Peptides against a protein of PDB entry 3V4L. Designs and how they scored, part 12

Target 1, 386 residues: chain A of PDB entry 3V4L
Amino acid sequence: GQPLAKDKVALLIGNMSYWEHPKLKAPLVDVYELTNLLRQLDFKVVSLLDLTEYEMCNAVDEFLLLLDKGVYGLLYYAGHGYENFGNSFMVPVDAPNPYRSENCLCVQNILKLMQEKETGLNVFLLDMCRKRNDYDDTIPILDALKVTANIVFGYATCQGAEAFEIQHSGLANGIFMKFLKDRLLEDKKITVLLDEVAEDMGKCHLTKGRQALEIRSSLSEKRALTDPVQGAPCSAEALVRNLQWAKAHELPESMCLKFQCGVHIQLGFAAEFSNVMIIYTSIVHKPPEIIMCDAYVTDFPLDLDIDPKHANKGTPEETGSYLVSKDLPKHCLYTRLSSLQKLKEHLIFTVCLSYQYSGLEDTVEEKQEVNVGKPLIAKLDMHRGL

## One batch from the design tools (peptide; aimed at target 1 A78 H80 D127)

Design b1_p10_8 (made by RFdiffusion4)
Pose (drawn by RFdiffusion4):
Structure b1_p10_8 (pose): chain A 386 residues (1-386), chain P 10 residues (1-10)
Amino acid sequence: as target 1 above (386 residues)
Amino acid sequence: SVPTKGVIHS
């Protein structure tokens, strides 16, 4: 009568800043939006931006680790894609020009690994172009798929076609997400809902005849993204899964820093994506003997490659964050730490204090080191092992 | 050229 989910897990990857290929803009916004919608449907969500080939492989491994028998697994990719010889490929940011299947992730490979885990539902939302990579000489000769009747595909465009994004100077949106976001929360079967999305997508003027939604499904059960999760987890295997999930969305505690000069610096942290964290510095207290002082953040781990133009900015928007000043506490210095999947080490940076005493010209510098451990996805140790 | 995702400039 009523189809049930052991758990609902999602992996969302949004690639924008390609090294050898045109940079995209809507992936960040679309990924942010799909996480919020999928969380309302009670999904364990992993949101990641600008992953290399190696990094993309690890995200799939962490996602597969969160899938077991009866778990609904969902994969959303927004970025560059090509389709050769019946296989869909997601292109990582580190991809060379020209690129081949070896440089890319085959979705069919990911699907087989999910079937090996006995998942109740396999949903793939590929928000990418589907043309031939004429440079690709290799044909993967992949093994046949087990007939499991739970595979669902939401291709943003058809084979040999393109998926489009509206790059309006402001926010920038994807076409698939414009029509998906207004319908995702419906209690319809996943295949029916995706077809209703395909109808509204045809009413699109910007993309008519260039992009159409393609649905491929084997699903023989009235399964939906709204189906409920098996109430009390109470199983030992179910507990290990909730810990593995919580291990990736840990944020450092908002600490207060005391300086030898009697100045207090409040240090705040905000989550944007599992890959993205925002630090803010607020000067909470200073003694009367000091009037002039500015707190600034430096000496980040070189693995993160933090650009100076994205750090120590008056507002979060100036760092490139999707989060706005109404979401983040007012008046601090905001700094954006994207690329946490690059952190093998522990997070150590210096909160540097530049200040002046009453009646003196000289400028005094007081540097204090801060170790915040492995925030968010850095805690998963994706670089672990030999 | 390799395929890439389409862009609509607005």

Design b1_p10_8_s1 (made by RFdiffusion4, then SolubleMPNN; from b1_p10_8, 5 letters changed)
Fold by OpenDDE base, seed 1:
Structure b1_p10_8_s1 (fold): chain B 386 residues (1-386), chain A 10 residues (1-10)
Amino acid sequence: as target 1 above (386 residues)
Amino acid sequence: EVPVAGVIEV
């Protein structure tokens, strides 16, 4: 019979904004495009940008809670990384220079934990360097992996090689994602799909002799990313998984704020990633006696580290949001919250209306506090592990 | 230097 997935779950991590290392650009586009493709494949996707070591550990732990017997698990990582003794290390954004294994997440440790969940398929897509780190002399004593015959690694590069991004004048994919995205929806065994991606990458003149896809697989069954999810959730764990995923993707409802002066503001919310939300404000009604008015958002929780200089922009692009701008309402003020994983409490902020009456020189301000609860990933309480 | 992702300028 056709293989069935009990469920399909993906964690996508893109690290770009390193503190002590060169900044990357490709992970932004790669995580976004892969999220949209995996959603079309009925994956439950958590997409996270710019995680610290602690935040990456918590994201992996929450991902492992979604895994169970016969579930398909996919981990994608784009960022800095290294490989020592066949162990792959993902580098968090707060990693020191030089970094070591104690500052990084070992992919083979994650694989061990996924095998304990009796998963139906384990896919790792690693868009990172595989060079040796000579500052890390630690040999991880990995316990022997179980023989589960359900593991697939797609490495963006060969052992001892770098992974590359292409810097064009605009947004561009990393080399691996550029070719992967064109085939990801094909109804093929995942190892056959990745082999075709490897052939497509091999035709690229930019990467010839610099980067080649490596496939490592023990997959004995014909499993594909297109394999259908079993219809009804058969277990309490499957219901919990569906509820946890739904919570992590629930946006605040759009609000109509009414001020005493008679101005009405529409407040809206959009998800760019599971940890990145855009707030937008628009004036939907203005009394004729008010000649000018603007609606600013301010007084965000300190945990979000929102720079007011980057808030209340006339375009999404001025906030650093280039991917979802086409789907947003026009003629708003936009604010990008890029660190929702840091939010410990409810998202409470102030909407400040600044306005002028006809024939008055002085600007008047009205303020209204807004509580939107815990948006997106902030519902998973990733901080409660302390 | 620690391993970092490469950039191809085009």
Scores: peptide ipSAE 0.345, ipTM 0.906, DockQ to the pose 0.901
OpenDDE base, seeds 2, 3, 4, 5: peptide ipSAE 0.082, 0.073, 0.175, 0.101; ipTM 0.787, 0.784, 0.838, 0.792

Design b1_p10_8_s2 (made by RFdiffusion4, then SolubleMPNN; from b1_p10_8, 4 letters changed)
Fold by OpenDDE base, seed 3:
Structure b1_p10_8_s2 (fold): chain B 386 residues (1-386), chain A 10 residues (1-10)
Amino acid sequence: as target 1 above (386 residues)
Amino acid sequence: MVPTMGVIYA
């Protein structure tokens, strides 16, 4: 019979806003597009941008809690990275220059932990460099991996080679995702699918002689990303997993705020990623005596590091939100919260209504505090260890 | 220099 997945879980990490390293652009689009494709494949997807070392560790720990016997686990990473002695290191955004293994996450350590969960399939898609880091002389002593015959690595590049992003005049995929996305929904053994992606990449003139997909697999079974999830969660553990994932993807409910002047504001929320939310405000009712009014959001928790200069924009794109802009209401003010993983407390902020009456020169302000609880990934309390 | 993802300008 066709293999069944007990469940399907994916963690996607895209690091681009490095502190001490060149900034990337492709991980934004790559994580977003891969998230949408994996959701069509019935994956429970956690999608995270711009994680520190600590935040990456916690994201991996939370991902591992979603894994169990017969679950399909997929880890995707796009960002800086290196490979020393056959060990792949994902570089967090706060990594020093130079970075070492102590500042990075070892993929083979994650694989070991996934094998302890008795997963049905382990897929690693690593869109990072595989060059040796000569500043890291650490030889990882890895324990012998179990022979599980269910491991697939798709490396965006060959051993010892660089991976590349393509920068155009706009948003573009990285090279690996550009070809992967066209085949990801195919009902094929994952190694066959990746081999076809490798052939497609090999035809690209931009990557020819610079980057080639490497597939490393021990997969003995005909497993595909299209494999159906086993029906209703029969175990208490599966129910808990489903509830935990659902909590990490719960948006705040839209609110209608009423001000004393009679202005009504719609406050809405949209998820771009598991740690990135767009807040939007719109004037839904204005008394005729009020000639102009704007609804600003302000007084965010300091942990979110919200620059007021980037808040309350007239377009989603001005916030840096290019991907979800089509799904957002028009004629709002938009604010992008890009670091929801940093939120320790409830998301409390102020909605400030600034308005003018007909025939008065002075601007009037009314303020209302809003508590929306812990949105999205902030419900997982990834910071409970600090 | 540590290994970093390269950029292809097209």
Scores: peptide ipSAE 0.461, ipTM 0.939, DockQ to the pose 0.895
OpenDDE base, seeds 1, 2, 4, 5: peptide ipSAE 0.458, 0.457, 0.455, 0.451; ipTM 0.938, 0.938, 0.938, 0.936

Design b1_p10_8_s3 (made by RFdiffusion4, then SolubleMPNN; from b1_p10_8, 6 letters changed)
Fold by OpenDDE base, seed 2:
Structure b1_p10_8_s3 (fold): chain B 386 residues (1-386), chain A 10 residues (1-10)
Amino acid sequence: as target 1 above (386 residues)
Amino acid sequence: MVPVAGIIEV
């Protein structure tokens, strides 16, 4: 019979905004496009950008809580990385220069923990360098992995080689994602699908002799990313998993704010990633005696590190939101919250209305405080380990 | 074809 997944869960991490290392660009587009494709494949996807070491550890722990017997687990990482002694290390954005294994997440440790969950399939897609880090001489003593015959690694590059992104003017995929996205929806054994992606990369003149996909697999069964999820969530555990994932992806409800001057504002929310949200404001009603009015958001929690100069933009693109702009309402002011994983408290902020009456020179201001609770990933309390 | 001059190492 066709294999069935008990459920399908993916964690996607894209690190770009490194503190002590070269900034990347491709992970933004790659995580976004892969998220949309895996959602079409009925994966529960957590998508996270620009994580510190601590935030990456917590994201992995929350991902492991979603795993259980017969669940398909997929980890995608795009960012800086290295490979020492056959162990793959993902580099957090706060990693020092030089980084060491103590500053990084070991993929083989994550795999060990996934094997303890008795998962149906373990897929790792590692879009990072595999060069040796000569500044790290640590030999990780990893416990022996169990023989589960359900492991697939897709490495964006060969052992000891570099991975690359292509600098284009504008948004572009990384090399690996550019080819992976065209095949990811195919109903094929995952190792066959990745082999076809490797062939496509090998035919491209940009990648030929620079970057080649490596596939490492113990997968003995014909499992595909297209494999259907087994039935309605009939188990208590499946219901809990569904609720946990849903909480991490729940947006605040749109609000209609009414000001004393008679102006009405719509406040709306959109998810770009599990840790990235766009706030937008629009004037939905204005009394005729008010000639001009603007609704801006301010007084964000300090944990979010929101620069007011980057808030309240006339376009989503001016906030750095290039991917969801087509799905947003027009003629708003837009603010991008890119670090929702840092939010320890409720998201409380001020909506300020600035307006002018016909025949008065003075601008008037009215303010309303808004509490939207914990949006998206902030509901997981990724800080509970401190 | 934009020249390959814009490949960054990851």
Scores: peptide ipSAE 0.030, ipTM 0.656, DockQ to the pose 0.143
OpenDDE base, seeds 1, 3, 4, 5: peptide ipSAE 0.024, 0.027, 0.032, 0.028; ipTM 0.628, 0.676, 0.683, 0.658; seeds 1, 3, 4 fail the geometry check

Design b1_p10_8_s4 (made by RFdiffusion4, then SolubleMPNN; from b1_p10_8, 5 letters changed)
Fold by OpenDDE base, seed 2:
Structure b1_p10_8_s4 (fold): chain B 386 residues (1-386), chain A 10 residues (1-10)
Amino acid sequence: as target 1 above (386 residues)
Amino acid sequence: EVPVMGVIEV
């Protein structure tokens, strides 16, 4: 019979905004496009940008809670990384310079924990360098992996080599994602699909002699990312998992705020990633006696580290949101919350209305506090380790 | 230097 997945779960991490290392651009587009493709494949996708070591550990722990017997697990990482002694290390954005294994997440440790869950398939897509880090002489004593015959690694580059992003004027994929995205929906054994991606990448003049896809697999069965999910969740654990994932992807409902002056503001929310949300405001009704009227969002929780200079922009692009701008209403003020994983409490903020009456020189202000609860990933309480 | 992702300018 056709293989069935009990469920399909993916964690996608894109690290770009490194503190002590060169900034990247490709992970933004790569995580976004891969999220949309994996959703078409009926994956439950958690997509996270710019994680610290602590936040990456928590994201992996929450991902492991979604895994169970016969579940397909996919981990994608795009960012800086290295490989020492056959161990792959993902580099968090807060990693020091130089970084060591103690500052990084070991992929083989994650694989061990996935094998303890008796997963049906384990796929790792690692868009990172595989060079040795000569500042880290630590040989991790990894416990022997179980022989599960269900592991696939797609490495964006060869052992001991660099991976590259392509920077041009505008949004671009990384080299690996550029070719992966064109084939990811094909009903093929995952190792055959990745081999075709390797052939396509091998034809590219930009990558020839610089980067080549490496496939490492123990996969003994014909399993594909297209494999159907087993029908209605019959177990209590599957229902709990589905509810937890749904909660972590629930946006706040759009609201209409009414001010005493008779101005009405529409407040709306859009998800860019599991930890990135756009807030937008628009004036939907204004009395004719009000000649000027602006609606700003302010007083955000300090944990979100929101610079007011980047808030309340006339376009989504001015906030750094280039991917979802087409799906947003026009003629709003836009604010991008890029660090929802840092939110410990409810998202409470102020909507400030500034307006002027015809024939009065003085500007009037009205304020309303808004509580939208814990949006998106903030519902998982990834901070519970303190 | 620690290993970092390379950049190809196009």
Scores: peptide ipSAE 0.475, ipTM 0.941, DockQ to the pose 0.892
OpenDDE base, seeds 1, 3, 4, 5: peptide ipSAE 0.473, 0.472, 0.464, 0.473; ipTM 0.942, 0.942, 0.940, 0.941

## One batch from the design tools (peptide; aimed at target 1 G79 F164)

Design b1_p11_1 (made by RFdiffusion4)
Pose (drawn by RFdiffusion4):
Structure b1_p11_1 (pose): chain A 386 residues (1-386), chain P 11 residues (1-11)
Amino acid sequence: as target 1 above (386 residues)
Amino acid sequence: STKLVSREAEL
């Protein structure tokens, strides 16, 4: 009568800043939006931006680790894609020009690994172009799929076609997400809902005849993204899964820093994506003997490759964050730490204090090191092992 | 400005 979910897990990857290919803009916004919608449907969500081939493989491994028998698994990709010989490929940021299947992730490979885990539902939302990579000589000769009647595809466009994004100077949105976001929360069967999305997408003027939603499904059960999760977890296997999930969304505690000069610096942290964290520095207290002082953050792990133009900015928007000043506490210096999947080490940076005493010209520098461990997805140790 | 942009990788 009522279909049930052992758990609902989602992996959302949004690639924008390609090295050898045109950079995109809507993936960040679309990924942020799909996480919020999927969390309302009680999903364990992993949100990641600008992943290399190696990094993308690890995200799939962490996602597969969160899937077991009866778990609804969902994959959303927004970025560059190509389709050759019946296979869909997601292109990582590190992809060369020209690129091949070896440089890319085959979705069919990911699907087989999910079937090996006995998942109740396999939903794929591929918000990418589907044209031929004429430079791809290799045909993967992949093994046949087990008939499981739970595979669902939400291709943003058809084979040989293009998926489009509106790059309006401001926010920038994807077409598939413009029509998906208004309908995703419905209690319809996943295939029915995706078809209703395809109708509204046809009413689109910007994309008519160039992009159409393609649905491919084997699903023989009235399964939906709104189906409930098996109430009390109470199983030992169910507990290990909730820990593995919580292990990735840990944020450092908002600490207060005391300086030898009697100055207090409040250090705050904000989550944007599993891959993205925002630090803010507020000067909470200073002694009367000091009037002039500015707190600045430096000496980040080189693995992260933090650009200076994204750090120590008056507002979060100036760092490139999707989070806005109403979401983040007012008046601090905001710094954006994207690319946490690059952190093998522990997070250590210096909170540097430049200050001046009453009646003196000289400028005094007091540097204090801060170790915040492995925030968010860095805690998963994606680089672990030999 | 407003532009409609493909997510095609140019080669």

Design b1_p11_1_s1 (made by RFdiffusion4, then SolubleMPNN; from b1_p11_1, 5 letters changed)
Fold by OpenDDE base, seed 1:
Structure b1_p11_1_s1 (fold): chain B 386 residues (1-386), chain A 11 residues (1-11)
Amino acid sequence: as target 1 above (386 residues)
Amino acid sequence: MTELVSYAAEV
């Protein structure tokens, strides 16, 4: 019979906004497009941008809680990275220069923990460099991996080589994702699919002789990302997994705020990623005696590090939101919350209505506090270890 | 101009 997955879970991490290293751009597009493709494949996807070391550790721990016997686990990473002694290290955004293994996440350690969960399939898609870091002399003593015959690595590049993005005048994928996305929905054994991606990438004249896909696998079964999820969740663990994933994707409900002046504001929320939310405000009713009015959001929790200069923009693109702008209502003010993983408390903020009456020169302000609870990834309490 | 940006951090 066709192989069945007990469930399918993916963690996607895209690091771009490095503190001490060159900034990247492609991981934004790559994580977004891969999220949409994996959702079409019935994966439960957590998508995260710009994680610190601590936040990456917590994201991996939460991902491992979703894994169980016969579950398909997929980890995608796009960002800076290195490889020492066959161990792959993902570089967090807060990594120092130079970075060491103590500042980074070892993929083979994650694989060990996934093997302990008795997963049905372990897929690693690593869109990072595999150059040696000569500043890290640490030889990780990894315990011998179990022979589970269910492991697939897709490396964006060969051992000791670099992975690249193409920076142009617009948003573009990294080289690996550019070719992967065209094949990902094909009903093929995952190693056969990746081999076809390697052939397609090998035709890219820009990266010829600089980057080539490497496939490392022990996969003994004909497993595909298209493999159907086994029936209704019949176990307590499957119900917990479904509830945990649902919590990480729960948006606040849209609300209508009514001010004393008779102005009505629509407040809405959209997910860009599991840790990135857009807030949008629009005037839905204005009394005729009010000639001008604007609704601003302000007084956000300090943990979110929101610069007011980037809040309340006339377009999603002015906030840095280029991907979800087509799905957003028009004629709003937009604010992008890009660090929801940092939120320790409820998301409480102020909606400030600034308005003028006909024949009065002075601007009047009314304020309402809004509590939307913990949105998206903030419900997982990734900070429980502090 | 099309520029290739490396995912190698400058170490």
Scores: peptide ipSAE 0.427, ipTM 0.888, DockQ to the pose 0.868
OpenDDE base, seeds 2, 3, 4, 5: peptide ipSAE 0.400, 0.408, 0.398, 0.406; ipTM 0.876, 0.869, 0.876, 0.879

Design b1_p11_1_s2 (made by RFdiffusion4, then SolubleMPNN; from b1_p11_1, 5 letters changed)
Fold by OpenDDE base, seed 1:
Formats: sequence, structure tokens, C-alpha cells
Structure b1_p11_1_s2 (fold): chain B 386 residues (1-386), chain A 11 residues (1-11)
Amino acid sequence: as target 1 above (386 residues)
Amino acid sequence: MTELVSFTPEL
């Protein structure tokens, strides 16, 4: 019979906005497009951008809580990285220059923990460089991995080589994701799918002799990302997994705010990623005696590090949101919350209505405080572990 | 021009 997954869970991390290292661009598009493809494959996807070391550790711990016997686990990472002695290190955005193993997440440690969960399939897609870091003299003595015969690594590049993005005047994929996305929905054994991606990437004249896909696999079974999820959740663990994932993707409900002047504001929310939300405001009713009015959002929690200069924009693109702009209502003011993983408290903020009456020179302000609870990834309380 | 940017920091 066709193999069945007990469930399918993916963690996607895209690090771009490094503090002490060159900024990347491709991980934004790569994580977004891969999220949409894995959702079509019935994966429960957590998608995270720009994580610190602490936030990456917590994201991996939460991902490991979703894993169980016969579950398919997929980890994708796009960002800076290195490989020492066959150990792959993912570099957090807060990593010092130079970084070392103590500042980074070891993929083989994550694999060890996934093997303890008796997973049905472990897929690692590593869109990072595999050069040696000569500033890291640490030889990780990893315990011997169990022989589970269910591991697949897709490395964007060969050992000791670089992975690349294509910088054009716009958004573009990394080289690996550019070819992976075209085949990811194919009903093929995952190692056969990745081999076809390697052949397609090998035809790319830009990366010829600079980047080549490496497949490392112990996968003895014919398992595919297309393998159907086994039936209704029949275990308590499967119900908990479904509830935990649902919490991490719950948006606040849209609100209609009514001001004393008779203006009505629609407040709406959209997810770009599991840690990135767009707030949008629109005027849905205005009394005729009010000639001009605008609705601004302000007074956000300090943990979110929101620059007011990037808030309340006339387009999603002016906030840095280029991917979800087609799905957003038009004629709003837009604010992008890009660090929801930092939110320890409820998301409380102020909606400020600024307006002018016909025949009055002075602008009037009315304010309403809004509490939307913990949106998206902020419901996982990733901070409670330390 | 299409520029290839490496996912390695210059260390």
C-alpha cells in the first residue's frame, strides 16, 4: 500500500536581517513560497523570519513537541551557515562576528532529538553555505545516530561550497528554492524528487561549478511529501498537535471600532508568517460634517521594537510586506509586526482617530485601546522555557 | 546585472 504519514509538520526558518553579518533577501520569498506549497501537501507549517539564538532554540523545541511516532518532520533553513566536520550549523541573526558553535544551532543535534520521537520521515532542507568556519575549533562529539533509515538531507550546495541567491532589482528566490518549488508537489519518493531538482539546478549557467545540490539519505522506504495523512486524529497526541498548530496560526478577529464623533473604523489582521502580522485600518463610516479623518495605530508593546516611521503606511509594500499585498483590502493604513515571537504579554495598542470638522481649523483626536490577546506564534509562549 | 550573493558572511 502507499505509505501513510501519521501527521506532517514543518518548521521553516528564514534569517536575513543579521546584526553583525551581510543581510540576505531570498529567505523571505523562499520561506513564503515553501509555506504555501507545504500547505497544499497537508503539512502543518510554522514559518519564522529573523530569529535570535534563543528564539531559534525555542522554535526547534516547539517543533519537536509536534513530532511523534510516524509523523513526517521537515526542517527548512535559509540563512547564513557553516559546516565543520560534517556538522551543519545554522547562524542566528544575533550571532557575533566571528560566530562559533556556541552561538549557532547544530542540525545533527536536532536530528538526534527527532530520532527520539520515532518519526516516520525526517527531511532537512538546508539553504545555507557549507564552508568550514576556521574560527570554530570545536569538534562536536555527537552521540552515534540511531539507524532509523528515514533521513533525507537536501543541501543547497556541496560540502565546503557556497549557496547563493540571485540579486535582481526585485524579490527573487535562492538558487535551491527556485528549482525545488517547481517539483515539490510531484508524487515521487523524496530522494527522487531532490535528484530531479539537482539535475534542473545543474543546468543553471549562473551557478555551474559554484553550487550543486547534495543529497544525503538513509531512506529505505518509498516515502513522498505527497503521502496522505492517516485518517482522523485518533490519539490524544494527535489532538494536542492539531490544537498547538491551530493556536500558532490563530489571527485576531476583525473589529469594528465606533468613535464618539460617529466615525466607524474597521480593524483587520493578516498573517504574512507565523511571527509576522499586518494590521490594517479603514474608515467604513464617516459623518458628512467630518471633512477629513485618519486612523493610526500606536502605543505598541516595547518588546515588538516597532519603529513608528514604518507604521501606518498607505501601502503594504511601504511596510516591507511584498508577498501578501494582493490578499489585503485596499485603501487602508498598514502596519507590519515582524517580531511576534518577542511578545510576552497581550498585544495591546491604541487606535488614534485624527479628524477635522467642517468649519473648524483644529484637528481633533479620539483614542481607543485595543486588546487582541496573543496573535499567531505569540500563543506558544516560546519565552516560558527560560 | 544578475549578482550572486553568498549565504556566507565574509569571515
Scores: peptide ipSAE 0.246, ipTM 0.814, DockQ to the pose 0.831
OpenDDE base, seeds 2, 3, 4, 5: peptide ipSAE 0.201, 0.245, 0.200, 0.219; ipTM 0.790, 0.806, 0.790, 0.795

Design b1_p11_1_s3 (made by RFdiffusion4, then SolubleMPNN; from b1_p11_1, 7 letters changed)
Fold by OpenDDE base, seed 3:
Structure b1_p11_1_s3 (fold): chain B 386 residues (1-386), chain A 11 residues (1-11)
Amino acid sequence: as target 1 above (386 residues)
Amino acid sequence: MTELVSMAPKV
């Protein structure tokens, strides 16, 4: 019969905004597209952008808490990376230049921990360069991996090679994701699916002789990403896992704010990623005596590092939110919170209404403080380990 | 124009 997954869990990390390294572009679109595809495959997906070393460790730890016997685990990473002595290292955004293994996450260490969970399938999709880091001579002493016969690696490139982005008109996709997305929904053994992706990449004139997919697999069973989840969550652990995932994806409820001047504001929230939320404000009612009014969001927690110059934009695109703009209401002011993983407290901010009466030159301001609790990934308290 | 950009860190 077709194998059944006890559950399906994915962690997707896209690092772009490096401090000491070249900025990337593709991880934004690639993590978003893969998130939407894996959700159609009934995966519980946590999608995270621009993580520090500490935040990446915590994201992996939270992912490992979602894993259990017979669960399918998928880790996707897009960003800078290297491979030394057959060990793959994911580079956090705060990694120094040069970075070392001590500043990076070893994928084989994550695999060891996944094997301890008795997972049904372990899939690693590594959209990173595989060049040797000549500044790191450390050989990780890895414990012997268990023979679980359930491991699949899809490397975007060959050992010692680079991965590439395709940049067009300000958007970028990773080459690997460009071909993976066209096949990911196919009901095929994951190694067969990846082999077909490798063939499609090999036909591309842009990538021919520059990038080729490498597949490493010990997968002895016919397992697919399309394999159905087994039944209702029957165990206490399955219920806890479902609740933990649901918490990390709960948006604040949309609010209607009423100001003393009689203006009504709709305050809404949209998830771009598990750590990226769009706040939008719209004027839903204005008294006729008020000729102009705008509702600005301000006074965010300092942990979010919100530049006011990038807040309160007339379009989602001006915030950098190109992916969710179609699903957002029009004629709002938009603010992108891109670092929800940094939020230690409740998200408290001010809605400032600036308005003008007919026949008065002076602008009037009214303010309301809003507490929306911990949105999305901020509910996991990823910072509790410091 | 479609440009192929390396994801390698420039060391």
Scores: peptide ipSAE 0.289, ipTM 0.841, DockQ to the pose 0.813
OpenDDE base, seeds 1, 2, 4, 5: peptide ipSAE 0.256, 0.254, 0.255, 0.278; ipTM 0.832, 0.826, 0.829, 0.838

